# Peptides against a protein of PDB entry 8HF1: the designs that were tried, part 176

Target 1, 320 residues: chain A of PDB entry 8HF1
Amino acid sequence: NVMLYATKPTEVMVSFPHQEQVLTVTRLISAEIEKFYVSLDLMNIGVQPIRRSKSLQCLRDPSKKSFVKQLFNDFLYQMKEYGIYAASIAIISLIVEFDIKRRQAETLSVKLMHRTALTLCEKIRHLLVQKLQDMTYDDDDDNVNTEEVIMNFSTPKVQRFLMSLKVSFADKDPKDICCLVFVERRYTCKCIYGLLLNYIQSTPELRNVLTPQFMVGRNNISPDFESVLERKWQKSAIQQFRDGNANLMICSSVLEEGIDVQACNHVFILDPVKTFNMYVQSKGRARTTEAKFVLFTADKEREKTIQQIYQYRKAHNDIA

## One batch from the design tools (peptide; made by RFdiffusion4, then SolubleMPNN)

Design b2_p21_7_s1 (from b2_p21_7, 8 letters changed)
Fold by OpenDDE base, seed 3:
Structure b2_p21_7_s1 (fold): chain B 320 residues (1-320), chain A 21 residues (1-21)
Amino acid sequence: as target 1 above (320 residues)
Amino acid sequence: SEAEELYKKYLEKQEEILKKE
């Protein structure tokens, strides 16, 4: 029971300016997705057979238009929340998802729907990569993954997060580092993992210091074979983190699922803390004497965030 | 299964894209 050990980590709140990155490319991508939604609503995909899971819960049929819209809405959220660089990585997850669904499609209409979605994702990827390259003088693909490009095309939240990592871990012994990064969404977990791999590789002070892994929650997994592979991945990622082969773990709602991770020196909450349970569980992983619990907040939401954290801290102290 | 292999290839390809890009 994580509640019984009143470890008092140092709470740090990092503020960032609420700047909407008004890039022409972001507006173009949003407009292309909106046009695609209009076309998608006009597509006749027929009545799809409800795949009954063994639990009689009608799984959201992965062939439904609503699922396609959900993936693009999640992408638009990531592009807005984390920036264009993160979006260039996030779109790859959509490309793969739509390619898998295109291959698995039982009807020509569903195949066409997923093919159209895939073609849009490929266009979006090209637009994003081209925009990243516009700041690099050299046409080599390797030049888009510099510290400068990552920082310039990331939101102020992500910039402050990366700076906080650099300040916290530059030139430290990898063995002395145990870091957790919490994100809300499963797709964000994969996207931020990719961003961190490239940032760490491009940052000499971190290259041999941080080894990231990621773990996603079970609740967003389709009950099919993806769930078995993700369970194997989760076990492998946890084992690597326990063995010290990884020292930074990105988590999406993992603590709510009873996954036991070791005590950590640093806990970063990249997204807003929405629940008291998330606050207690994530803070309860910062168990070392010098443990830091770092929160990120927009300047416009700072007062609301302070009040919410104060209420959670008070409630936690009243139970402890 | 073909889906497990595709998802493994996806994770590997995602890691490769993340490591090679």
Scores: peptide ipSAE 0.017, ipTM 0.529, DockQ to the pose 0.020; fails the geometry check
Fold by OpenDDE base, seed 5:
Structure b2_p21_7_s1 (fold): chain B 320 residues (1-320), chain A 21 residues (1-21)
Amino acid sequence: as target 1 above (320 residues)
Amino acid sequence: SEAEELYKKYLEKQEEILKKE
């Protein structure tokens, strides 16, 4: 039995400077969300009837306020971690989620809550888009989707990620590319997908090279409409990636369990590796002889990250 | 379902927003 020594992927660590985006717009948005939380806590939404569906949805806050706060907290995290350009895309996902929930609202109070959240998201979107436009040289070109705007309004982490993509894939044959991008949060998959679509479209060297797709983990949530759509999307995204119609897949960490994705030649970990399982599962997707496993770390956290990866590598070698 | 059509229109509108902006 020739134990095929699984060719260990080349591990690359990309460091980026810790830059707090000290933008006035970011502070304004955070303050508007905090004011909204105060108003949200004062809203009397009443006790919603607990739908007896055996699904984990019964554990949702009967007011649905906690879910609204979670979405805005996830948005604030994305704005901080990925920048205001990614935030301008992330806010669209919130606008939609609140519009759907506003339409599905069984009570006037719940409808009003989601309407108020929607109005705040529209204001946030306007503030973000206006700030993106302020740096376009041509007052007449509403095109905020240039490589320059994307780079200038992205965090150093995202800048280094985009540069790493450009350097790795410029003018390559699309067939030779099988890339995974791992992110921590489900909502990050969507905003990074939108960011990549715009970046690839604005970057001639990548436009016909990279075709991104995203996949969110199966929430074992009830057979509601959202869960059916997510399952259809997931099935379509996996199929496109298998058929080579997509060559870059953005995945959340929840994909560790049960998605049989083909062996990849590039694996990017955009967010910090928090668990040994995430390290093993993500690295285990980089199976080609020339496979690259790319990690991103803030300069301030570099030593800690190196130590943690060393411990994971040691533990993996002791089990293998 | 009416919901599937709404979400398809929504995905199309998201793509349209992502393409037109």
Scores: peptide ipSAE 0.007, ipTM 0.442, DockQ to the pose 0.019
Fold by OpenDDE base, seed 2:
Structure b2_p21_7_s1 (fold): chain B 320 residues (1-320), chain A 21 residues (1-21)
Amino acid sequence: as target 1 above (320 residues)
Amino acid sequence: SEAEELYKKYLEKQEEILKKE
C-alpha cells in the first residue's frame, strides 16, 4: 500500500500595516457619491413593471435604485480595500454597466437616472486619473501604469501581494506556474485582474512569466445579454487556464459553485478567510509538490487571524 | 534587488511563525 502522502501545502501568513489612505481625492469622491445618493432618493423614476423573469431569485428592486447604490458601494469598498489605482480600474466597470443600463432603459426617467450615474462615474474617473498623473512628468495616460505608480497608489495589502508575486515568480518558466488568487467579491476579480495586467506589463521580471485570467461566480449574474457574454468569457478563461495559456486565475466564490479548477502550486488568499469551507476548498487546490498557501492579514488582526486559521487547520486534520 | 532579498527574508520569517503556532 503506497500511502500517497498528500503533500500538505506550506502555509504562509503575510502581515501588512493598517494604513488608511488619507487622500483628499478619496474624501472628495465619497462626498460626491453621498450627494448623488441624496439626489437619487429624490428622483422619481415611476413604478417599473416587475418583469417576473421565471427565476424567482432576481427580485429586481422595482426602483432599480438599489442596484445603482450597490455598484457605488462596491466601488467605495474597492477604493478603500485596494487603493485608488485599483479604483481607477473599478470605475470603468461601473461606466460600462451604467451605459448598458442607459441603453436598455424602458423609460426616460430610468434613462436619466443611469445617465446621471454615468456622469458621476466619468467625474470620479477623471479625479482618480488626475491624481495618478500628479506623480508622472508626462501627460500621456499610459504613464500612469508604471510599477511605481501602481505600488504608491495601492493599499499595503495590495503592495504586499504584488511583492509576493514578484518574489515568487520573477524570471521563472511560465509552465512551472499554476497560481490561484482568491478574493471575496465579484467586482474585485475584475479590478485586480486589470491591476495585475498593468503591473505585469510594467514589471520586466513578470512580463513574459505571468498571464492572468479571472473567474466570477454565477449567483449575481443578471439574466440578460451580459450573462451570455460573461458565460462565454468564463468558459474561455477556464479553457485558457486548463491549456496553460493562462497561469494565474483570480477567483471569488467560484469553488463553492462547483467550478472545477486544476491543482495548483500557489494559492493566494487576498481577502480574509471567513468560512471553514473557503479555507478547505482554497487550500485543497494547492496539491502539487512544494505548493504554497499564502494568507494576508492586517497587523492589528494578526492574532485573531492566527487563532482562526489554527482552528480551521485543526478541524481539517480531524476530518482528513 | 535589495528590496526583493529583504522581502524573501520577511516571507521566510512569516513561514516560520506559522509553523510554530
Scores: peptide ipSAE 0.000, ipTM 0.267, DockQ to the pose 0.068
Fold by OpenDDE base, seed 4:
Structure b2_p21_7_s1 (fold): chain B 320 residues (1-320), chain A 21 residues (1-21)
Amino acid sequence: as target 1 above (320 residues)
Amino acid sequence: SEAEELYKKYLEKQEEILKKE
């Protein structure tokens, strides 16, 4: 049930410059992934046994290669949209997923495929970490997790988001904060969560003020153990947010699926609002007039974004 | 990195949940 509450939050639009970070490292990483795709296409992994288990396994793309490509494509997206610092966290998620898949591999060919993917991820991680270290003036300070490094290696969108958090929540009572951050992709939830943990820890004004949590989509209808773990994690994350043990929740389209989250006083939309449902569901969490609904837009897309939000607002008022 | 440690802790917690089932 989309509870169409007539929510009158204060809508705020934050503009950011469209800077393509033309970093040599990002081009090198993209080229290494492209070379890997050519090699991956040449790999003979054999016919995967179609496990004849029931209808719900059909959502796994039976091509273990397509899953590998999807993860790297999602990584490339995160690197482009959120920056090198976020990419350094995102690559760890790939390392873990490929190590799990390597251990679960039923065939030597599949094991080798995941091992090759893992080796590429380790190389990418090294390149990213090295680039983060190049900006630390002190060769001896392995602390790439400073506010300065995070800001310098984040995209303008992420910089404006972090600044908006700092301005909104600096030195506030944690109990007065209930914040949602909406992202499009499930993997972005984990990436932005890791980024926020490091940013909050490195920002004295936010330390002990913000306690982030993340929630990823229930799209894994698979009865697999991983999906059980994800469900347990989601239940725990929601409970922590309900109990006030977490006051910032990063979520994807999961809240569209009717996850009951409390009313929030801040809602950040980090990614473009692509659908009316996303607009209604996200805005519907900001239930008070004092609540802020914050949108991020590139300067080049500002007018288009304003028009789209106006159309969604009008359509919402016609239904409410 | 703290993110790696947190992710390691997340993995360890997942493995602990894995071992308890």
Scores: peptide ipSAE 0.012, ipTM 0.434, DockQ to the pose 0.018

Design b2_p21_7_s2 (from b2_p21_7, 7 letters changed)
Fold by OpenDDE base, seed 5:
Structure b2_p21_7_s2 (fold): chain B 320 residues (1-320), chain A 21 residues (1-21)
Amino acid sequence: as target 1 above (320 residues)
Amino acid sequence: SEAEEEYEKYLKKQQEILEKE
């Protein structure tokens, strides 16, 4: 058994400046969400009937308020980490989720709660879209999906990520590309997917080169909460990536547990590497001779990131 | 093109830093 010494991928660390510029719109949105939390805490939703659904989550919060707060906290995180453009896409996922939950509400109080959350999401979406439109010179072209708008309203991390994609893949044969993009959070997969679709469509050099897909990690906590649609989507996305119909896969760290994905030539880690396992598993997907493993770090966190990667390399060499 | 070349140079520089550490 020739242990094929997995060729060590070329590791690249891309540094980005910390964006201290808090736009007025992000402050307004944060303040509206905080006001909503105060209102939400005052809402009497009553005792929800404990559905005997095996989902541990339905048992933990009978009011379902914690889940509403979690979605808005995840949105606030995405707005901070990825920027206003990404947030304009992320808010649509919240709108869809709250509309589904509003329709599935068993009580008028729960229906009202999800309706109020939905109304807030619509307001947030309007504020975000309006801010994106303020940079379009032509009042008549509602097209906020230009390369310029995407870049200007993305965080430096996302800007560097998009530039890395453009430089790496411009005018390449789609068949020669097998790219993974790792993100920390499940909801980030959909957000970055939507951002990439718009960026690729706005970038002529990438339109016929990159075909993105996303994989939402299996929710190990509630297989019942995975809609039949989400499971079908996941299976379809993996199959498209295996068949070469998609050449860029966005995935959360939950891919550790058994998605047999082919060897990739590019692996991007968009979010900080938090665990040794994530480092080993993600790096272990970059198996081609010319494979690139690209990390993103804030300039302020660069030294700490370097030390952490060095420790992970050492630990990996000690077990190999 | 110039911005892409500058960014490619930046990526190469970041690679060299990460390989030396």
Scores: peptide ipSAE 0.025, ipTM 0.537, DockQ to the pose 0.069
Fold by OpenDDE base, seed 2:
Parts: C-alpha cells; structure tokens; sequence
Structure b2_p21_7_s2 (fold): chain B 320 residues (1-320), chain A 21 residues (1-21)
C-alpha cells in the first residue's frame, strides 16, 4: 500500500497483480456471444412501426440490435474486469431486461430477437453457475455464495477491494461507517451490489456491520427511459443512506450537483480515475476525521497512476 | 496484525491456485 500523505483525507493506493482469468468458461462464453452477434446481424427484425412516443430514439431498427449488443458488451466487460462470480450476477440483469423487452415486443420478429438473447443468457448463466459449483462439494445452488467461492472467482482488483473492506470494517459499529464506492459503469453498480450482498452475508465479521445500497446517476442520454421504479428505488436508496439504514453506497457517477450526501469516512474508487473532476468530487466526499480515500491500480500501471494522482492533487491544491 | 497475516496467507493460497491452473 502506498500511503499518499494528504492532510485529510488520507489517500491510499492499493496495487493488484494484472492477472487475466484464463478460464475455459470465459472463452466459451465470449465465443457464444460472438456467434450470437453474427446471427443478430443476419436477423431481419423488419421496419418497426413509428410509435408517436415523443422520444425519436425508438424509431430506428439499429437501436434495438445496438441495445442488445451493448448489454452483452457490458456483460463481457464486467466478466473481464470483476471476474466470473460478478458475471454470474450481471447475467441476471440481462435476463430480466430481455424478458421485459420480449414481453413488450410489438412485432413477432423483435419478440424472437429478445427470446434468442434470453436463451443465450440462460446458457451463459448455467455455464457460470456450473463453474462456481465445481469448487463446492454440495449440489445446492446456495453453496456458491461462500466467501471462498466469491474470492476465488473474482479478479485481483475485486479481491483487494473485498479484503480492504474486511480489514477496514470487521467487527466495527455500523453507525461509525459511511462508505462510498465509485464505479465507472451503471451496470457495474448492480453487479457489485449483488456481489457485496453475498460477500457480506458469507463473511461473519461484516454480516451485521455493512448494509450496502447502490445509486445510478441519471442517464443524460435518455431521461425518459428511467423507469418509474428506478427513480423510486434511487430515492429510497439515498434516503436509507441519509437515515443510516445503509452505510455503504455504490455510485456510477459523481453524485450529481444537488444530491446532498453526508460526509463519508471511506471513499473507494474501484475503477480508474479518468478525470480531474472525478478525483476532486469523489475525494471531496471523504470529509470526516481520519477519512480514507482508497484507489486501486494494476501493478503495471502503478507509476502512471501515481503520476496522474500527483498532478490532480497539485492542481487541486492550486485551486483551493 | 492477525488480519494482515491472514491476508498474506490468503494471497499465497490464491497464488498457488493460479499457478496450478
């Protein structure tokens, strides 16, 4: 751990080895998704009826296929960046989304497209769960949610993150914890939330200590596509975090201007800090006494990351 | 600390697993 001495918060850099999970299952899944993309490109979904819904975006055929590919590309990213255990949770979100879209399909061809995508997701889920079960002696699906299975099937980055949580929060009073976890992608919030629920439940030292929630920033691209349910859930999650009923919040965006979140004692940046604004805004949430700001970096990128954080720190001190 | 020793043991075990696959 490189402690970057800052006055407050204390900046911590956690390094992790760059290890690609060379699993046969990940190669099989990637190959099945690629075959599906070839099939999807050949699939004639026909001209979609122009529903007079005010959002012009639903009008073009490419948007529906593009959205299906985007979800699988985000899944492949999560599998690569967080591991196959995280992927087993991420695939459930795709299953739910494609089942909703299958039921909402206006044409038989679109219904078939989403059905084919759903069938692939179920196959991927089975392959992932089977690989997780290969380490369990008991055939019970619930036995895949052990600390050992979660850790073994997570990337080194996620392993270091989970260990950092365990070391930081084991047997602490839940009231003394206010933790933020920043991730880059919207779907990563849900995936890491599900992973943390299972990890906390399987880790006795954390089970009654950490209560996670997640928050997804408003999609500036399509505010109209935020379901009423997602907006209600976001409001509830923020309120639980304000009331202290949740003490760990996973966020994909720097909490938009106007989301008043209390001062936190821990801020984790799980994904690379790409912008000065992200650095300042996320660090600016670590305001309590002895607050920690924790960054994760691959060993190969450590020097570059240190230099980048030094530049951001200097620029921040020149403005402050 | 006991947690650091457990972490080092865990890292070593994970490294041994990754070297065997």
Amino acid sequence: as target 1 above (320 residues)
Amino acid sequence: SEAEEEYEKYLKKQQEILEKE
Scores: peptide ipSAE 0.016, ipTM 0.410, DockQ to the pose 0.321
Fold by OpenDDE base, seed 3:
Structure b2_p21_7_s2 (fold): chain B 320 residues (1-320), chain A 21 residues (1-21)
Amino acid sequence: as target 1 above (320 residues)
Amino acid sequence: SEAEEEYEKYLKKQQEILEKE
């Protein structure tokens, strides 16, 4: 029995300073969202017509207001964790979602709620884009997507991640690269994908080297047309990654859903590892002889992160 | 760049720490 010694990946920990970006624009945006929540709580969206099943129980669907608050809370998280450049991309996803919900609204009150949310997103987008332009002397919209603007308006975590990509992949053969990037949240996959497209395009050493894709977990919530489009997108993205048409894949909890992705030479964990299963599954994708498994940690959380990774290594070695 | 060389040295040092633990 030739025990195929599975080559263990090299683990790397990248520390970053915990800097809260104290920008006036982030405080203004947070205050506008808080004012909107007060107004949203006062909105009478009425009794939603339940689809024509027999029971006349006109339930208020509090889930519609809750969903609006969830999207803005996820946006606020992304702005805090990834910076205002990433937030300028994330807000576009909210605009698209609220426009769809506005068009699908069965009542005037629900239509008005989603319209008010959309108007707030457009205001937030304007404030973010204006702040990105304040550093560019030229009025052209294309000037906000430079390497300098992306780096300056990203959090220290994202800056260290982008530097890690540049150092790891500058001027390499695209065929020799198979990279996974893990994030916690589904919406972060789309946001980081848009950021990487702009960063790669602005960085000559990466422009013809990295081709990113993203994959999001299955939404259990909407059986509607979006779930079919998302399933088609996932299948296409996986196929492009298998065919070598993409060499960097951004994933959330997708590996837990049984998606078979090929063996990779680089695995980046952009967000904190919260579970032993996430650690084992993500590390288990770094299968080449020179594979790297890269973790990011705030300096203040470094000791706690080291202890947690040590416990996961020990538990993994006891099972293996 | 000097910043890239410093960052490569930093990554190498972090690797050596995690291999000894």
Scores: peptide ipSAE 0.069, ipTM 0.673, DockQ to the pose 0.065
Fold by OpenDDE base, seed 4:
Parts: sequence; structure tokens; C-alpha cells
Structure b2_p21_7_s2 (fold): chain B 320 residues (1-320), chain A 21 residues (1-21)
Amino acid sequence: as target 1 above (320 residues)
Amino acid sequence: SEAEEEYEKYLKKQQEILEKE
């Protein structure tokens, strides 16, 4: 179900069924993470010296345990909200982060903690990949990246999003496309980026049409402590999008931070609009009547979402 | 408007996709 609102921009609401994919694999993964949390709480990693080093890493978690739990909680959220295909990509990011943390560990106890987390991530990855292979005739990892597998193992929200991209952009000129995709969480940007790369590559009508990039929000703790690499990458991604070398940008709260991005003809809000600021900032990137502002909502939340959007529109018109 | 017609075509295509699922 799609609702059109005749506004500047054209606002669209795409409804999707609320299906909790009751997959045995997701329950198993959740249970393994819970068991790991019990084990993690019992781990004596010592009092980590609060290195007064202005490093973001020291400010986030003096014990380094809360950061590990945060990553797994973000993974569980992505698995629930985007599906097991997205989770298979998300887990790779955790593997990379825990391997870096393991190598950077100053103590044997911290090294062991990150090693145990890494071992769990590899187990989770295996369980996810095995489940994706249930629909494939070949055990080849490349065979799990088909349009069919991506669609089948994505949540209804992600399915509707991918369909919306395909219908909106199939066989269009890449130069005529300027698309923003808003997500709530920082880690979702990378996950959805990886999913889109695979989906675009598996979808002939989108090959050479969509060139995705992603932008991760600045770390709210201090912009000064963003890695020089992350800042360079963000600047490069923005520049590629400005130059038209990328025509789809996945963003979190980045645009609320005053990053100058051009006006776009499509804005997709993949996650619920929770704040008036998010509504105004995201909608403000779709500047013309021809521009589409697309929202996704569960059928059960449709009325609540409509009322919320109406309130935001009213408030926006009172300020404008 | 041409944009409304394009959008209605988009909606029809989305609906047809939904009906095939």
C-alpha cells in the first residue's frame, strides 16, 4: 500500500506487512549472543587505565566490554530490522572490528575477550551463510548474492525498499538520479551499502544505473577524534556524490550535522522518522515537486505514522 | 502533471509487484 501526498516534495508512504521472520537461525544466534554476554560479564579484564589520551576509543568504554555489547546489540537490531541477508554483511563488519581490537589489545585478558567475540562472529557468519545457501543449489558464496536470495532473506521493509529502487530507477540515465537513503544507525549505512552493491550487481536493470556511496555520521563525542581515514573517506564520498560519480548516498544523522549535499530528486527514509529535525532535514533535501520523499511504515503503524507526518508538516509550515 | 502520471505508473508497478508475491 502506497499513499501519495500532494506536497512539495511529493511525499510517499510505502506500507509493508509486519512479519517477524520466525527463523530458527535468528533465535539460535540471539541465544548464542546472550550466552556470550553472561560469559563476558564473568571475564576479568582488569581495570583498564583510563588513558587520558584524547582517543575516542578510551572515551567510549573504560572496560571495553560495553563496546563489545554495543556492536552485538547493533548486529541484533540489523538482523531483526533488515533480515538475515543484511545480517550476513553486518557480521563481517564486527569481524573486522574485533580483529583490529584483538591486534591492538594491550593486555592478554582484553586480547582474549576480543578473540572470544571474534570466534562467536565466525560462528554467526557460518550459521547465516548456511541459511542463505538453503535456497541455492551450489555451496558457492557467490550464489547467495542473487536477487532472489537477497529478496527472500530480507525483511518486508527491505523488500519494499529494493522494489521501490528497481521501479524508480530501472533503465534510467544515471545522471538524472540523485538519491538519498536515510537510516537511523551508523552501522546500518555500511550494511545497507553492502546489500545494495550486491542487489545492484544482481539486478541487470540497475547495473550501471545506480552507484551507491555511504556516509557515516560524525561521532557525537568529538569530531576531533574521528580517524583521519574516516574524515578523508567522508570527504571523498561527499565529493564523489557532488561530482556525480555516485548517485545514491546512504546517510545516517550526517545531514543533521550540516553536511552540504546537493538537492536530490529522491529521498528514502528507510527507518522510522523519530524527530521533527530528521523530518525537516531529510525532506529539505527534496526541494522540487518532482522530488519524491518516500517513507516506509509497517501496516500496523500506518495510522500512527500518518498522524506523525501530519504533525510534522503542520509544524514545518508554521516555521516556513 | 507529468510527475503525477509517472508516479501513478510507479504505484501501479509497485502494486503489480505486490500482487505477484
Scores: peptide ipSAE 0.013, ipTM 0.409, DockQ to the pose 0.057

